Peptides against a protein of PDB entry 3C2G. Designs and how they scored, part 167

Target 1, 209 residues: chain A of PDB entry 3C2G
Amino acid sequence: IRTFDLLGLLLHDSDAIDGFVRSDGVGAITTVVQYPNNDLIRAGCKLLLQVSDAKALAKTPLENILPFLLRLIEIHPDDEVIYSGTGFLSNVVAHKQHVKDIAIRSNAIFLLHTIISKYPRLDELTDAPKRNRVCEIICNCLRTLNNFLMMWIPTPNGETKTAGPNEKQQVCKFIEIDILKKLMSCLSCEGMDTPGLLELRSTILRSFI

## One batch from the design tools (peptide; made by RFdiffusion4, then SolubleMPNN)

Design b2_p29_7_s1 (from b2_p29_7, 17 letters changed)
Fold by OpenDDE base, seed 5:
Structure b2_p29_7_s1 (fold): chain B 209 residues (1-209), chain A 29 residues (1-29)
Amino acid sequence: as target 1 above (209 residues)
Amino acid sequence: EEEELEELLEKLLEKLLELREEQLKRARS
């Protein structure tokens, strides 16, 4: 745990982060968080989030890392782990088609639905720190979903990938009324990425219409 | 298992310290 704190202090500049990622730092953290220690898992996932936008990740194989992280988020009830993990997911899939494909094959769309489903509406959370953390988690999920859906929207050149039947089925789950109510509750959350949520709404509409 | 974890963490820390030192050396050049 102390080591992760020290690592976090050293990984503040982009060059250090890229150097860490190039040295398989993400793989190393992933190995560490396999140990059944909640504090260690929290610290490791937090560090993953810190390096999740590194340019060097574009050249890092994530075929083994990403499925593991998705499974970790699926089975771990800790909001801090879920926050860090969904934040990592959101950043690593951004602008990386091959990473999106890995995530989708690893049932990421369904996982996002599961995460949103397990939290109450934000207006039902009276504890401000908890509400804010849940809000951030939902934002991470929505940003990730938006990144996936954008794959299936026609480009200006008229070219588009077609979502498979399984992906379409998974995406359709987000149109469930209970999910929509939860998403609407996010619009009232202070600090919510409202522009991002509106962008997702537009993307969803474009995907289904 | 704990010893293996500690060894892994130490190696990771050493690697980062090396990277930081290299970065500082480059900044001086």
Scores: peptide ipSAE 0.073, ipTM 0.619, DockQ to the pose 0.036
Fold by OpenDDE base, seed 1:
Structure b2_p29_7_s1 (fold): chain B 209 residues (1-209), chain A 29 residues (1-29)
Amino acid sequence: as target 1 above (209 residues)
Amino acid sequence: EEEELEELLEKLLEKLLELREEQLKRARS
């Protein structure tokens, strides 16, 4: 645990982060968090979030790492793990088509829906720290979903990937009334990525037209 | 399992030390 804290202190600049990632730091963390220790898992996922925007990740094989992380956040009830994991996912899929494909094949769309579904509406949360954390988790999920949907929007060049029937069905779950109500509750939350939420709405509409 | 975990933590610590050394070298240059 202390090792992760120390690593977090040293990984404060992009060069250090890239160096860590190039040395298989992400693989090392994912190996450590396979042990059933909640404190260790929390610390490891936090560190993953810290390095999640590293340029070196574009050259890192994620075929085993990403499915493992998705499974971890699926089964783990800890909000801090879910926050860090969804944050990592959001950052790592950004601008990387091959990583998006790995995530989607690993049932990421369904997982995002599951995560949002498990939390109450933000206006029902009276505890400010809890509400803020849930807000951040939902934001991470929405940014990730937006990144997926953008793959299926026609480009000016006319060629676009087509979502499979299963992916379409999973995306349709996000327009369910209960999900929409939760998303609407986020718009009133301070610190919410309101522009991102509006962008997602636009992207969803474009995906179904 | 505990021995394997200790070995993994030692490897992470080694990475930490390497990063620290690189930072010190950059600060001196």
Scores: peptide ipSAE 0.088, ipTM 0.644, DockQ to the pose 0.036
Fold by OpenDDE base, seed 2:
Structure b2_p29_7_s1 (fold): chain B 209 residues (1-209), chain A 29 residues (1-29)
Amino acid sequence: as target 1 above (209 residues)
Amino acid sequence: EEEELEELLEKLLEKLLELREEQLKRARS
């Protein structure tokens, strides 16, 4: 744990982060978080989040790493782990088609739905720190979903991938009334990325209409 | 298992420190 704190302090600039990622730092953290220590897992996932937007990740094989992290988020009932993991997922899939494909094959869409479903509406949370953390988690999930959906929107100059029937079915779960209510509750959250939510809404509408 | 983990973390930290030192040396040159 102390070591992760020190690592976090050293990884404060983009060059250091890229250097860490190029040295298989993500793989190293992934190895560490396999140990059954909650504090270690939390610290490791936080560090993963910190490096999740590194340019060097574009050259990092994630075929083994990403499915493992998705499973970790699925089974670990810790808001901090879920926050860090969903944040990592959101950042790592951004602008990387191959990573999106890995995530989707690893049932990421369903996982996002599961995560959102586990949390109450934000208006039902009276504790501000908890509410804010849940809001951030939901936002991470929505940004990730948006990144997936964008693959299936026709671009003027590109071949558009089509969502498979399973993916489409999984995406349809996000338009369920209970999910929509939770999404709407996020709009009232202080510090919420309202533009991001509106973008997702637009993307969903364009995907289904 | 805990000892192995600590050793792994120490090695990771050491590698990161080495990388940082190399970057600092390059920036000064």
Scores: peptide ipSAE 0.090, ipTM 0.642, DockQ to the pose 0.037
Fold by OpenDDE base, seed 4:
Structure b2_p29_7_s1 (fold): chain B 209 residues (1-209), chain A 29 residues (1-29)
Amino acid sequence: as target 1 above (209 residues)
Amino acid sequence: EEEELEELLEKLLEKLLELREEQLKRARS
């Protein structure tokens, strides 16, 4: 655990982070977090989040890493793990079509729905730190979802990937009334990325028109 | 399993320290 904290301190600049990623640092972390130690898993996922915006990730094979992380988030109830994991996911899929495809094939859309479904409405959370963390998790999920949906929006150049039937079905889960109520509750959160929510709304609407 | 984990962590730390030293050398040149 102390090692991960030290690593986090060392990975404070973009060059160090890129160097770490190029040296299969993400793979190393994912190997470590396979051990059933909650503190270790938390620390490892936090470190993953810290390196998740690295440019070197675009050249890093994520075919094994990403499915593993998704499963970890799915089975682990720890908010810190979920926060870090969804943060990693949201960053790693950004502007990387191949990574989006890996995530989608690994049922990431369904996972995002599951995560949001597990948390109460934000207005029901009285503990501010907990509420803020849940808000951040939901924001990470929504940002990730938006990144996925944008792939299926027609571009002026006419090149649009079509969502498969399974993906469409998974996306439809987000328009369920209970999910919509939870999403609406996010608008009352001070830390909520309101522009991001509005962007997602726009993206969803554009996907159905 | 704990020993293996410690070894993995040590290797990871060593790798990061090496990378940082390389960066510091480049910044001073």
Scores: peptide ipSAE 0.073, ipTM 0.624, DockQ to the pose 0.037

Design b2_p29_7_s4 (from b2_p29_7, 20 letters changed)
Fold by OpenDDE base, seed 1:
Structure b2_p29_7_s4 (fold): chain B 209 residues (1-209), chain A 29 residues (1-29)
Amino acid sequence: as target 1 above (209 residues)
Amino acid sequence: MEEEKALEEEKKLEELLKKYEEQLKRALS
């Protein structure tokens, strides 16, 4: 735990982060957090989030790491783990088709829906820190979904990957009224990236038209 | 056995940390 905190202090620039990732730092963290210690898991996932935008991740094999993280998020009720894990996921899939494919094959779309569904509406949360954390989690999930949806939007070149029938069915769950209400509630949260959420809303709606 | 493995991997991270500390010290010199 202390080691993760110290690493977090040193990983303050892009070069240090890339060096860590090139040294299989992500793999090392995922190995350590396999031990069932909540504090260790929290610290490890937090560190993963810190390095989640590293350029070096594009060259890192994630075939074993990503499914493990998804499973970790699925089985842990801890908001901090879910926050860090969904944040990592949203960043790591960005602009990386092969990583998106791994995530989708690992049932990420369904997991994202499950995560959003398990939280109450934000307007029902009276505790501001809790409400903000839940909002961030939902935003991470939705941002990840947006990255998936973008794969199936026609490009000017006319070549678009077609979503499989299972993926399409899973995506359709995000137009449920409950999910849409939660998205709208996030737009009302103070300090949130409202323009980004509106863009995401637009993408979601366009994907179903 | 799982705890022992976790501790061993934590030591690897500590070693990595030491390497970065040394690199940072050299960069600041």
Scores: peptide ipSAE 0.050, ipTM 0.623, DockQ to the pose 0.034
Fold by OpenDDE base, seed 3:
Structure b2_p29_7_s4 (fold): chain B 209 residues (1-209), chain A 29 residues (1-29)
Amino acid sequence: as target 1 above (209 residues)
Amino acid sequence: MEEEKALEEEKKLEELLKKYEEQLKRALS
């Protein structure tokens, strides 16, 4: 825990973060958080989120790291771990086709749906900090989904992949009325990227029309 | 046993950080 706190203080700029990632820092964190210590897991996942936008991640082998993180999020009932993990996932898959492929093969689409489905509607949450955290988690999941959907939408100048039948079936679950209501409820949360959520809505519509 | 392993992995992370610092010093020199 102390090491993660120190690392968090040192990783204050993009160059430091990239240097840490190039030195297999993400692998080191992932190894440490494999042990059953909740505080260590929270601290490690928070640090992963802090480095999740690093350009050096494009050259980092994530074949072992990403499946582990997805499993951790699946089994750990901690909003802070889920927040950090889904945030990491959302950022790490952005603009990286090979990472999207690893995530999809590791059942990420189903996991995202499971996470969103487990949380109540935001209007049912009376505690503002809890409501905000849940909103952020849902938004992280939806942003990740948007990154996946964009692969399968034909663009005039882009490489378009075809989703497999299983992936298509899993994606169809996100047009369920309860999921759509949760998406809409996130638009009213403070500090949210409303333009990004509106873009996601447009991407969803393009995927199913 | 699990706590001891966690401490050992934390030490490995500290050593990694030291190596990173050394690399930064060499790059700035």
Scores: peptide ipSAE 0.021, ipTM 0.565, DockQ to the pose 0.032
Fold by OpenDDE base, seed 2:
Structure b2_p29_7_s4 (fold): chain B 209 residues (1-209), chain A 29 residues (1-29)
Amino acid sequence: as target 1 above (209 residues)
Amino acid sequence: MEEEKALEEEKKLEELLKKYEEQLKRALS
């Protein structure tokens, strides 16, 4: 735990973060968080989040790392782990088709649905720190979903992929009424990426209308 | 015995991470 904190202090700029990632830092963290220690897992996932937007991740093999993280998020009840993990996911899939494919094959869309389903509506949360954390988690999930859906929107200059039947099924679960209500509740939360949520709404509409 | 093994494995992982931290510090200096 202390080591992760120290690493976090060292990773204060983009060059340091890229250096860490190029040195298989993500692999090192994932090795450590395989140990069943909640504090260690929390600290490790937090560090993963910290490096999740590194440019060097584009050259990092994530075939083993990402499925493991998805499983960790799936089984771990800790909001901090879920926050960090979904944040990592949302960042690492951004602009990386290969990573999106790995995530989707690992049932990430359905996992996002499951995560959102776990939490009550934000208006039902009276504790501000808890509400904010849940909001952030939901936002991470939505941003990730948006990144997936964008792959299937025709662009004039790009090859458009078509969602397979499994992906369509996973997306259908995500757009259930209960999930949509929770998503809408996020729009009213302070500090939310409202533009991101609106973008997702637009993406959903373009994908399904 | 399983708890002791888990603790030992945790300690090994922490030591590994500490070594990695030191290597990273040297690489980033």
Scores: peptide ipSAE 0.093, ipTM 0.667, DockQ to the pose 0.029; fails the geometry check
Fold by OpenDDE base, seed 5:
Structure b2_p29_7_s4 (fold): chain B 209 residues (1-209), chain A 29 residues (1-29)
Amino acid sequence: as target 1 above (209 residues)
Amino acid sequence: MEEEKALEEEKKLEELLKKYEEQLKRALS
């Protein structure tokens, strides 16, 4: 735990983060958080989030790491772990087709829906820190979904990948009224990127037109 | 065995931390 905290304090710039990632830091953290220590898991996932946008991740094999993290998020009830894990996921799949494929094969789309469905409506949360954290989690999930949807949007040249039937079915769950309401509720959260959320909403909805 | 693996990975992270600390010290000097 202390090591993760200290590492987090040292990973302030892109070069340091890339160095950590190139040194298999993500793998090391992932190995450590496999142990049933909640504080360790929290600290490790937080550190993962911190390095989740590293350029070096493009060259990091995530075939073993990502499924593990997804499983961790699935089974762990801790909001901080879910926040960090979904944040990591959203960042790591961005601009990385191979990582998106790994995530999708690992049932990420369904997991994202499950996570969003787990939380109550934001207006029902009176505790501001809790409400904000839940909002961030939902946003992370939706951002991750957006990254997946982008694979199936036609390019300017008219070429596009086609989502499989299973993927389409899983994506359709995100247009459920409850999910859409939760997305909309995030717009009222303090400090949230409202334009970004609106764009995300538009992308999601357009994917079904 | 699982605890031993955890300890080993923790040690690896500690070693990495030490390297970064040393690098930071050098950069600040």
Scores: peptide ipSAE 0.034, ipTM 0.592, DockQ to the pose 0.034

Design b2_p29_8_s3 (from b2_p29_8, 15 letters changed)
Fold by OpenDDE base, seed 1:
Structure b2_p29_8_s3 (fold): chain B 209 residues (1-209), chain A 29 residues (1-29)
Amino acid sequence: as target 1 above (209 residues)
Amino acid sequence: VEERLQKAAKEQEEDFDKVVELAKQALLE
C-alpha cells in the first residue's frame, strides 16, 4: 500500500510515468491487485489512474490487462476502485482504436451500463462527497462510451466502422430513461467537465440520426 | 415519448433500426 503511494509521488513527471509504463509498470500493478486486499486494490487502481494518460500506453499490450481490470471493476463493490478503474479505462481508450476494440470485445459497453445502472440518481444522494464521486464515475463511464460511439459516426472522410449487432443492442440500452436522466444529472454537478458532457450528449444523439 | 422509447428498446432489443427510428421521432417531438 505505502509502496503505491510512494510510487504515486514519484510518478508526477511525464518522463517518469512513461518510464514506469515502458517497464511494464501497469502489468506489475495488475499483478499486485490480484491479491484479495481491498486497500491494496484501491491503491493499485489509483496508481493506474495516475498513469492512464501516459504516451507509453500506446505501445503497451493491453490484451491481458484490460479484461482483468474490467472484471475487477465488475466484481469489486468499491466506489474508489470503480472511480479509478473507469477513469483508467476512459483515458486509455482515448485516441487508441486498438484499445477500444479490446475493451469492446471484453464486454466494456455492457459493463458501463451496469455501473451506471447500479448507482441511484444523483438527486437521491444527500451526502455531497458520495454524490460527487458517483457523478465522476458516471462521467467516466459516459466518456468511455463517447469514445466508442465516435467509431461508428460517419466522418467527413467517409470512413465509418460498423458496430456489430451485439454492440448495437448494448448501445441501445443507453437511451433508457434512467440512463438519460443520470447523464443529465451529471450536468448539475459542480466541477464537472460540462463541455465534455454536452459533447457526449451530442454524440449519443448523432448515433441515432 | 421517453417511456415508449424505453419500451421499444427493451422489446425490440435486436431491432436496432426500429429503435433508431423511434429515437429520431422522439427527438422531433
Scores: peptide ipSAE 0.028, ipTM 0.512, DockQ to the pose 0.029
Fold by OpenDDE base, seed 2:
Structure b2_p29_8_s3 (fold): chain B 209 residues (1-209), chain A 29 residues (1-29)
Amino acid sequence: as target 1 above (209 residues)
Amino acid sequence: VEERLQKAAKEQEEDFDKVVELAKQALLE
């Protein structure tokens, strides 16, 4: 735990972060968080989030890391772990087709739906810190979903990938009334990525309507 | 429509059904 905190203090600049990632730092964290210690898992996932936008991740094999992380956030009830894990997922899939494919094959779309489904509506959360954290988690899930959907939008040259039938079905769950209520509730949260929800709307329209 | 959705979400935290209906309309427009 203290080691992760110390590492977090040292990893403030992009070069240090890239150096850590190039040295298999992500693999090291994932090894450590395999121990059934909640504090360790929380600290490790927080550090993962911190390095999740590293340029060096584009050269890092994630075939074993992503499925592990997805499983971790699936089984762990801790909001901080889920926040960090979904944040990591959102960042790591951004602009990386190969990573998106790994995540999708690892049932990430369904997991995102599950995560959103487990939380109450934001209006039912009276504790402001908890409400904000839940909103951030939903936004992370939303951003990740956007990143997936963007693969299926035609490029200027007319080339596009097509979503499989299973992926389409899983995506359709995000426009169910209960899920939509939770997503729309994020618009009421100040300081949240409201543009992200609007982007999702646009992306859904372009992809499925 | 989007601005109206944002406003409705902020002003009417209690009326999620209305927000959903507005969102559905926004998806159709």
Scores: peptide ipSAE 0.019, ipTM 0.425, DockQ to the pose 0.036
Fold by OpenDDE base, seed 5:
Structure b2_p29_8_s3 (fold): chain B 209 residues (1-209), chain A 29 residues (1-29)
Amino acid sequence: as target 1 above (209 residues)
Amino acid sequence: VEERLQKAAKEQEEDFDKVVELAKQALLE
């Protein structure tokens, strides 16, 4: 725990973060958070979020790291772990097709559906800090899904990836009407990423219609 | 700006539902 806090202080700029990532820092964190200590898991996931936009991640093998993190988020009821983990996921898949493929094969789309499904409507949350954290988690999920769907949008060069049958099924689960109505209800709450939700809508239109 | 986007999103809720249903159908074909 203390080590992660100290590392967080040292990782104050992009060069330091890239240096940490190039030294397999992400692998080191994921090894440490395999131990059943909730405080350690929270601190480790927070540090992962801090380095999640590093350019050096494009050269980091995530085949073992990402499935582990997804499983951790799946089984851990802790909002702080889910926040950090979904934040990491949303950043690490951005602009990296190979990472998107790993995440999708690891059932990430359905996991995002499950995460949103377990939370009440934001208007039912009376505690403002809790409501804001849940809102941030939902926004991370939406941004991640948007990044997945973008790979199926036709490019100007005429190359288009098509969703496989498994991916189609997972996407259909995520975009259940009850889930989308829940997301739309969040528009009445302050702090919701309304532009992100509208971007997701636009991406659905461009990908499948 | 955010309030305008929220209002626009609510006004388009029905259109969004229709789009989602069409997308689901296309995925299941």
Scores: peptide ipSAE 0.024, ipTM 0.436, DockQ to the pose 0.050
Fold by OpenDDE base, seed 4:
Structure b2_p29_8_s3 (fold): chain B 209 residues (1-209), chain A 29 residues (1-29)
Amino acid sequence: as target 1 above (209 residues)
Amino acid sequence: VEERLQKAAKEQEEDFDKVVELAKQALLE
């Protein structure tokens, strides 16, 4: 635990983070969080989130790491683990088609839906810190979904992938009224990535018109 | 459309049904 905290303090710039990632730092964290210690899991996932936007991740094999993390957040009901894990997922899939493919094969779409569905409406949460954390989790999930949907939208200059029938069915669950209400509620939250949520809205329109 | 939806979400946070209906309308445009 303390080691992860200290390491997090040292990883304060992009070069240090890239160096850590190139040295298989993500693999090292995932090895450590396999131990059944909740505090260790929280600290490890927080550190994963901290390095999740590293450029070096584009060259890191994530075939074993990403499925493990997805399973971890699936079985762990801790909001802090879910926050860090979904944050990691949203960042690592960004601009990396091969990572998106790994995530989708690892049932990420269904997991994201499950996570969003688990939480009540934000207006039902009276505790502001809890409400904010839940909002952040939902936003992480929705940002990840946006990254997936964008793969299937025709671009003038790009080869577009078509969603498989299973992926399409899983994505259709995100247009359920309950999910849409949660998306809209996130737009009312202060300090959230409103531009990203609006982008998702636009992406949904383009995907489901 | 996005700006209208954002405004509706902020001003009508308690009226989720109206916000969802606006979103549905936007899907039909």
Scores: peptide ipSAE 0.019, ipTM 0.403, DockQ to the pose 0.040

